# Peptides against a protein of PDB entry 3V4L, part 188

Target 1, 386 residues: chain A of PDB entry 3V4L
Amino acid sequence: GQPLAKDKVALLIGNMSYWEHPKLKAPLVDVYELTNLLRQLDFKVVSLLDLTEYEMCNAVDEFLLLLDKGVYGLLYYAGHGYENFGNSFMVPVDAPNPYRSENCLCVQNILKLMQEKETGLNVFLLDMCRKRNDYDDTIPILDALKVTANIVFGYATCQGAEAFEIQHSGLANGIFMKFLKDRLLEDKKITVLLDEVAEDMGKCHLTKGRQALEIRSSLSEKRALTDPVQGAPCSAEALVRNLQWAKAHELPESMCLKFQCGVHIQLGFAAEFSNVMIIYTSIVHKPPEIIMCDAYVTDFPLDLDIDPKHANKGTPEETGSYLVSKDLPKHCLYTRLSSLQKLKEHLIFTVCLSYQYSGLEDTVEEKQEVNVGKPLIAKLDMHRGL

## One batch from the design tools (peptide; made by RFdiffusion4, then SolubleMPNN)

Design b2_p20_4_s1 (from b2_p20_4, 9 letters changed)
Fold by OpenDDE base, seed 2:
Structure b2_p20_4_s1 (fold): chain B 386 residues (1-386), chain A 20 residues (1-20)
Amino acid sequence: as target 1 above (386 residues)
Amino acid sequence: MEKTYLVSTDPINPTIIELP
């Protein structure tokens, strides 16, 4: 019979905004496009940008809570990385320069934990460099892996080689994602799909002799990312998994705020990623005696580290939101909350209406406090250990 | 024309290649 997944869960991490290392660009687009493709494949996707070591550990722990017997687990990582002694290390955004294994997440440790969950399939897509880190001579003592015959690694590059992104003025994919995205929806054994991606990448004149996809697999069964989720009555575990995923993806409801002057503001929310939300404000009603009015959001929790200079922009793109701008209402003020994983408390902020009456020179302000609870990933309390 | 680059994701010594 066709293989069935008990469920399908993906964690996608894109690290770009490194503190002590060169900034990347491709992970933004790569995580976004891969999220949309995996959702079409009925994956429960958690998509996260710019995680610290601690936040990456917590994201992995929350991902592992979604895994169970016969569940398909997919981990995608795009960012800086290295490979020492056949162990792959993902570099968090807060990693020091130079970094060591103690500052990084070992993929083989995550694989060990996935094997303990008795997963149906373990897929790792590692869009990172595989050069040795000469600043770290530590040989990790890793626990012996079980022989589960359900593991697939897709490395964006071969051992000891670099992975590349295309940098231009616009948005572009990394080289791996550029080819992966064209085949990801195909109903093929995952190793066959990745082999075809490797062939397509191998035809690319830009990366010929610089980057080549490596597939490492123990997968003995014909399993595909297209394999249907088992439609049997939701086990209690499947219900818990569905609720946990849903909880991590709940947006605040749009609000209509009414000010004393008679101005009505629509306050809306959009998810760019599981940890990135756009707030937008629009004037939906203005009395004729008010000639000018703007609705600003301010007084955000300090944990979000929101620079007011980057808030309340006339376009989503001016906030750094380039991907969801087509789905957003036009003629708003936009604010991008890019670090929702840092939120310890409820998202409380102020909506400030600044307005002017016809024939009065003085600007008037009215303020309303808004509490939207814990949006998106902030509901998972990724900071429970601090 | 804006220059396009292939940029390595190696944090230590990234290869940068200008594309034609």
Scores: peptide ipSAE 0.438, ipTM 0.916, DockQ to the pose 0.837
Fold by OpenDDE base, seed 5:
Structure b2_p20_4_s1 (fold): chain B 386 residues (1-386), chain A 20 residues (1-20)
Amino acid sequence: as target 1 above (386 residues)
Amino acid sequence: MEKTYLVSTDPINPTIIELP
């Protein structure tokens, strides 16, 4: 029979806004495009940008809680990384310069924990450099990995080599994602799919002799990313997994705010990533006696580190949102919340309406507090470990 | 024409290549 996945879960991490290291560009587009493709493949996708060490650890722990017997697990990472003695390290955005293994997440440690879940398929897609870090002479004594089948590594590059991105004025993919995205939906054994991606990359004159895809596999079965999810969740664990995933992807409902002056504001929410949300406001009704009327959002939780200068923009692009702008309502004011993983409490903020009556020189202000609970990834309480 | 670069994701010493 066709292999069935008990469920399909993916964690995608894109680190680009490093504090002490060069900034990257491709992880933004790569995580977004891969998220959309994996959703078409019926994956439960958590997509996270710009994580600290602590936030990456918590994201991996939450991902591991979604894994169970016969579940397909996919971990994608795009960012800075290194490889020492066959151990791959993902570099968090807060990593010091120089960084060490103590400041980074070891992929082989994650693999060990995934093997304990008896997963039906484990896929690691590592879009990072594999050069040695000469500042870290620590050989992690990794406990011996269990001899398990159904593991696949797709490394964007060879051991000791660099991975590349295309930088221009616009948004572009990394080299690995550029080729991966064209084949990811194909109904093929995952190792065959990745081998075809390797051949396509090998034909690219830009990366010939600079970057080549490496595949490591213990996959003894014909498993594909296209394998159907086994029907209705029959186990308590599957119900918990579905609820936990749904909780992490639940947007606040759009609401209509009514002010005392008779102005009505539509407030809406859109997800760019699991930790990135766009708030948008529009004036849907204005009394004729009001000649000027502006609505803006303010008083956000301090944990979100929102600069008011970057809030309430006339376009999504002015907030740094280039990917979801086509799906957003037009003629709004837009605010991008890019660090929802930092939110400890409910998202409470103020909608402020500034308006002027015909024949009055003074502006009048009305304010309404809005509580939208914990949006998206903030529902997982990734901070509870303190 | 805006220049396109191939940029390494190496954090220490990234190779940068101007594309034609």
Scores: peptide ipSAE 0.437, ipTM 0.916, DockQ to the pose 0.842
Fold by OpenDDE base, seed 3:
Structure b2_p20_4_s1 (fold): chain B 386 residues (1-386), chain A 20 residues (1-20)
Amino acid sequence: as target 1 above (386 residues)
Amino acid sequence: MEKTYLVSTDPINPTIIELP
């Protein structure tokens, strides 16, 4: 019979905004495109951008809590990385220069923990460089992996080689994702799918002799990303997993705010990633005596590091949101919250209405505080323990 | 026309290649 997954869970991490290392661009688009494709494959996807070491550890721990016997687990990482002695290290955005294994997440340690969960399939897609880090002399003493015959690694590049992104007009795509996305929905054994991606990369004149996909697999069964999820969640653990994932993807409800001057504002929310939300405001009703009015959002929690210069933009693109702009209402003011994982408390902020009456030169302000609870990933309390 | 580049994700010495 066709293999069944008990469930399908993916963690996608894209690190770009490094503190002590060169900034990347491709992980933004690559995580977004892969998220949309994996959702079409009935994966429960957590998508996270720009994580610190602590935040990456917590994201992996939460991902491991979603794994259980017969669950398909997929980890995608795009960012800086290295490979020492056949161990792959993902570099957090707060990693020092030089970084060491103590500042990074070892993929083989994550694999060990996934094997303890008795997963049905373990897929690692590593879109990072695989050069040796000569500043890290640590030989990781890894425990022996179990013989589970269900492991697949797709490395964006060969051992000791670089991975590349294609940059154009301020946007970028990773070379690996460029070819992976065209095949990811195919009903094929995952190793066969990745082999076809490797062939497509090998035919491209841009990548030939620069980057080649490497596949490492122990997968003994014909498992595909297209494998159907086993029907109704029959276990208590499956119900808990579904609830936990649903909480991490719940947006605040749209609100209609009414001001004393008679102006009505629509406040709306959109998810770009599990840790990135767009807030938008629009004037839905204005009294005729008010000639101009704008609705600004301000007074955000300090933990979100929101620069007011990047808030209340006339377009989503001016906030750095290029991906969801087509799905957003037009003629709003837009604010991008890019670090929802840092939110310790409820998201409380102020909506400030600035307006002018006909025949008065002075602007008037009215303010209303809004509490939207914990949006998206902030519901998981990734900061429990700091 | 804006130029297209291949940019390495190597953190130490990224190779940058201008595409024609």
Scores: peptide ipSAE 0.443, ipTM 0.916, DockQ to the pose 0.803
Fold by OpenDDE base, seed 4:
Structure b2_p20_4_s1 (fold): chain B 386 residues (1-386), chain A 20 residues (1-20)
Amino acid sequence: as target 1 above (386 residues)
Amino acid sequence: MEKTYLVSTDPINPTIIELP
């Protein structure tokens, strides 16, 4: 019969906003598009942008908690990376220049930990460079991998080569994701699917002789990303996994705030990623005597590093939110919280209503504090211990 | 026309190629 997955879980990491390294663009779009595709494949997807070393370690630990016997695990990474001695290293956004293996996450170590969970399938999609880092000649001491015959690596490039993104004024995919997305929903053995992606990439004149997909696999079974999840979660472990995933994706409920002046504000929330949320405010009722009225959000927790210059924008795009803009209500003020993993406490902020009465020159302000708890990934307390 | 580039994701010595 067709193989069944006990469950399907994916961790997607896109690092772009490096502190000491060149900024990338493609990981934003690549993580978003892959998230949407994997959700159509009934994956439980955690999608994270711009993680530090510590945050990446915690994201991997939380991902490993979602893994169990017969679960399909998929890890996608888009960002800077390197390969030394056949070990793949994902580079966190806070990595120093130069970086070493001690500043990075080893993919083969994650694979070892996934094998300890007795997973049904381990898929790694690594959209990063595979050049040697000459600043680090350390060989990671890794234990020998178990012979599980359920491992697939899709490398965006061949050993010792560069991976490329397309940079223009607009949003674009990396080269790997550009071809992967067109085939990802196909009901094929994952190694066959990736081989077809490799053929499609090989026809691309842009990357011919520069980038080629490499598939490394030990997969003895006909497993596909389309493999159905085994029916209703009856095990305690499956219930725990579902609850953990649900916690990481719980948005605050929309709120209607009433001010003393008679203005009513709708406060809404949208997820762009598991660690990126858009807050939007709209005026839903205004007394006719109030001629001008705006509802600003302010006084965010310092851990979120919210620049007021990028808050309370008239469009989602002005906040840096280009992907979910179509799904957001119009005629709001928008604020993008891009680092929800940094939130140690409840998300408490102020809604400030600024308004003017007809025939008065002075603006009046009313404020309400809002506590929305821990939104999305902030429920996992990824900063426990710092 | 806005220039399009292929940009390497190598942080050390990225290849940058202007596309026609």
Scores: peptide ipSAE 0.434, ipTM 0.914, DockQ to the pose 0.856

Design b2_p20_4_s4 (from b2_p20_4, 9 letters changed)
Fold by OpenDDE base, seed 4:
Structure b2_p20_4_s4 (fold): chain B 386 residues (1-386), chain A 20 residues (1-20)
Amino acid sequence: as target 1 above (386 residues)
Amino acid sequence: MEKTYLVSTDPDNPTIIELP
C-alpha cells in the first residue's frame, strides 16, 4: 500500500537580515511560498525569519518535540551557509565575521536527533552556499548516524558551489525554490520529485553551469510529501504534537475598542510567518463632529525592537509586508512585528487615538492599553533561559 | 524594463550578474 505518515511536520528558516554579513532577499518569499505549499500537503509548518544562533537552536528543539515514530520531518533552510568536510552549517543572523562552526548549526547533528525520534522520513532542503569556510577548519565530532534508510537531502547547489537568488522588482526567489515550487505538490517519491527539479534547473539557461541541485538520499521506501497522514490523532503524543503546533499558530482575536469620544476602532491581527505578525487598525465608527481621526499602535515591548518610523503605515508594503497584503483589509494603519520569538512576556501595547473636533485646532488623544497574550511562536517561549 | 539580477548568496564573494 501507499506509505502513511503518522504526522507531517516542517520547520522552515529564512535568514536574511545578517548583522555582519551581506543581506539576502530570497528567503522571505521562498519560506512563504514553501509554507503555503507544505500546508496544502497537510504539513504542520513552523516558518521563522531572521533567527539568532540561540533562536535557531530553540526552533530546532521545538521542531524535534513535534517529531515522533513514523512522523515525516522536513527542515528547510534559506540563508548563508557553508559545507566543511561534508557537514552543512546554517549561519544565524548574529554570526560574527568570520563565522565558525561554533557560531552555526550543523545539519547532520539535527539529522542525528531526528533519527533518535524514529521519524518515518527526514527531508532536508538546504538553500545555501556549499563553499568551504576557510576561516574554520574544525571537524565537528558527530556520532555515527543510524542506518534508517529514510533520509533525503536536497542541496540547492553542488558541493563547493554558490547558491543564487533571482532579484526582480525588489523581490527575489532562490533558484532552488523557483523550480521546487512547480513540482512540490506532485504525488511522486521525494527523490524522483527532486530529480525532476534538478532536470528543470539544468535546462534553464539562467542556471546552466552556475547552479545545480544535488540530491543525496538513503530512501528505501516509496515515500512522498503527498503521503496521507494516518487518521485522527489517537495517541497522547499525537495530541501533544497537535497542541504544540496549534499554540505556535494562535493569533489574537480581533478586538473592537471604544473610546470616550465615541470612536470605535477595529484592531486585527494577521500572521505572515510564525514569528511575524501584522497588526492593523481601522476606524469602524466616527461621530460626525470628529473631522480627523487616526488610531496608532505604540509602546511595544522593547524586546521586539520596533522602530516607530516603520510602524503605523498606510499600506502593508510600507511595513515590509509584501506577501500577505492581498489578504489584509484595506484602509488601515499597519504595523509589522517581525521578531515575535524575542517576546519574553505578554504582548502589551497602546492604541492611541488621535482626533480633531470640527472647529477646534488642537488634536486630542485617547489611549487604551491592549494585552493580547503571547501571539504565534511567542507561546513557545523560545527565549527561556536568557 | 526592470533589470533582473542573479545574486550569489556567498558572503565572501557575492557575484551579481545582470540578466538581459
Scores: peptide ipSAE 0.402, ipTM 0.902, DockQ to the pose 0.752
Fold by OpenDDE base, seed 3:
Structure b2_p20_4_s4 (fold): chain B 386 residues (1-386), chain A 20 residues (1-20)
Amino acid sequence: as target 1 above (386 residues)
Amino acid sequence: MEKTYLVSTDPDNPTIIELP
């Protein structure tokens, strides 16, 4: 019979905004495109950008809590990385220069923990450089992996080689994701699918001799990303997993704010990633005596590090949101919250209405505080313990 | 026409190649 997954769970991490290392661009688009494809494959996807070491550890721990016997687990990482002695290290955005294994997440340690969960399939897609880090002399003493015969590694590049981005018009894509996305929805054994992606990369004149996909697999069964999820969640653990994932993807409800001057504002929310939300405001009703009015959002929690210069933009693109702009209402003011994982409390902020009456030169302001609870990933309390 | 670049993600050697 066709293999069944008990469930399908993916963690996608894209690190770009490094503190002590060169900034990347491709992880933004690559995580977004892969998220949309995996959702079409009925994966429960957590998508996270720009994580610190602590935040990456917590994201992996939460991901491991979603794994259980017969669950398909997929980890995608795009960012800086290295490979020492066949161990892959993902570099957090706060990693020092030079970084060491103590500052990074070892993929093989994550694999060990996934094997303890008795997962049905373990897929690692590593879109990072695989050069040796000569500043890290640590030989990791890894415990022996279990013989589970369900492991697949897709490395964006060969051992000791670089991974590349294609940059155009301020946007970038990783070479690996460029070819992976065209085949990811195919009903094929995952190793066959990745082999076809490797062939496509090898035929491309831009990538030939620069970057080649490496596949490592112990997969003994015909498992595909298209494998159907087993029907009704029959276990208490499956119900808990579904609830936990749903909480991490719940947007605040749209609000209609009414001001004393008679102006009505629509406040809306959109998810770009599990830790990235766009807030937008629009004037839905204005009294005729008010000639101009704008609705600004301000007074955000300090933990979100929101620069007011990047808030209240006339377009989503001016906030750095290029991906969801087509799905957003037009003629709003837009604010991008890019670090929802840092939110310790409820998201409380102020909506400030600035307006002018006909025949008065002075602007008037009215303010209303809004509490939207914990949006998206902030519901998981990734900061429990700091 | 805006130029296309191939950019290495190697932090130690960020090679930039202009594509034709």
Scores: peptide ipSAE 0.442, ipTM 0.916, DockQ to the pose 0.708
Fold by OpenDDE base, seed 5:
Structure b2_p20_4_s4 (fold): chain B 386 residues (1-386), chain A 20 residues (1-20)
Amino acid sequence: as target 1 above (386 residues)
Amino acid sequence: MEKTYLVSTDPDNPTIIELP
């Protein structure tokens, strides 16, 4: 029979905005494109940008809680990284310069924990450099990995080599993602799919002799990312997994705010990533006696580190949102919340309406507080470990 | 025509290659 996945779960991490290291660009688009493709493959996808060490650990722990017997697990990482003695390390955005293994997440440790879940398939896609870190002489004594089948590694580059971004028109893609995205939806054994991606990279004049995909696999079964999810969740664990995933992807409902002056504001929410949300406001009704009327959002939780200068923009692009702008309503004011993983409490903010009556020189202000609970990833309480 | 670049993600040596 066709292999069935008990469920399909993916964690995608894209680190770009490093504190002590060169900033990257490709992970933004690569995580977004891969998220959309994996959703078409019926994966439950958590997509996270710009995580600290602590936030990465918590994201991996939450991902591991979604894994169970016969579940397909996919971990994608795009960012800085290194490889010492066959151990791959993902570098958090807050990593010091130089970074060490103690500041980074070891992929082989994550693999060990995934193997304990008896997963039906484990896929690691590592879009990072694999150069040695000469500042880290620690050989992690990794406990011996269980001899398990159904592991696949796709390394974007060879051992000891660098990975590249293709930058054009202010956008960037990773070389690996450029070729992976063209084949990811194919109904093929995952190792065959990745081998075809490796061939495509090897034929391209841009990438030939600069970057080559390395595939490591213990996959003894014909498993594909296209394998259907086994029907209705029959187990308590599957119900918990579905609820936990749904909780992490639940947007606040759009609402209509009514002010005393008779102005009505539509407030809406859109997800760019699991930790990135766009708030948008529009004036849907204005009394004729009001000649000027502006609505803006303010008083966000301090944990989100929102600069008011970057809030309430006339376009999504002015907020740094280039990917979801086509799906957003037009003629709004837009605010991008890029660090929802930092939110400890409910997202409470103020909608402020500034308006002027015909024949009055003074502006009038009305304010309404809005509580939207914990949006998206903030529902997982990734901070509870303190 | 906007130029295309290959940019290394190596934190120690970020090389930029202009593509034709």
Scores: peptide ipSAE 0.436, ipTM 0.915, DockQ to the pose 0.688
Fold by OpenDDE base, seed 2:
Structure b2_p20_4_s4 (fold): chain B 386 residues (1-386), chain A 20 residues (1-20)
Amino acid sequence: as target 1 above (386 residues)
Amino acid sequence: MEKTYLVSTDPDNPTIIELP
């Protein structure tokens, strides 16, 4: 019979905004495109940008809670990384310069933990450099892996080689994701699919002799990312998994705020990623005696580290949101919250209406406090250990 | 025409290649 997945879960991490290392660009688009494709494949996707070591550890722990017997687990990482002694290390955004294994997440340790969950399939897609880190002579003592015959690694590059981004018009894509996205929806054994991606990369004149996909697999069964999820989640574990994923993806409801002057504001929310939310404000009703009015959001929790200079922009793109702008209402003010994983408390902020009456020179302000609870990934309390 | 670049993700020696 066709293989069935008990469920399908993916964690996608894109690290770009490094503190002590060169900034990347491709992970933004690559995580977004992969998220949309995996959702079409009925994956429960958690998509996270710019994680610290602690936040990456917590994201992996929460991902592992979604894994169980016969579940398909997919980990995608795009960012800086290295490979020492056949161990792959993902570099967090807060990693020092130079970084070492103690500052990084070992993929083989995550694989060990996935094997303990008795997963049906373990897929690792590693869009990072695989050069040796000469500043780290540590040979990690890793626990022996079980022989589960259900592991697939797709490395964006060969051992000891670098991975590349294509940068054009201020946007970037990883070379690996550029070819992967064209085939990801195909109903093929995952190793066959990746082999075809490797062939496409090898035929490309831009990639030839610079970057080549490496596939490492123990997968003995014909398993595909297209494999259907086993019927209605009747198990208590499947219900818990569905609730946990849903909890991490709940947006605040849109609000209509009414001010004393008679102005009505619509406050809306959109998810760009599991840890990135756009807030937008629009004037939906204005009395004729009010000639100008603007609705600003301010007084965000300090944990979010929101620079007011980057808030309340006339376009989503001015906030750094290039991907979801087509799905957003036009003629709003936009604010991008890019670090929702840092939120320890409820998201409380102020909506400030600035307005002017016809024939009065003075600007008037009215303020309303808004509490939207814990949006998206902030519901998982990724900071429970601090 | 906006230039296209291949940019290495190597933190130690980021190679930048201008594409034609």
Scores: peptide ipSAE 0.431, ipTM 0.911, DockQ to the pose 0.739

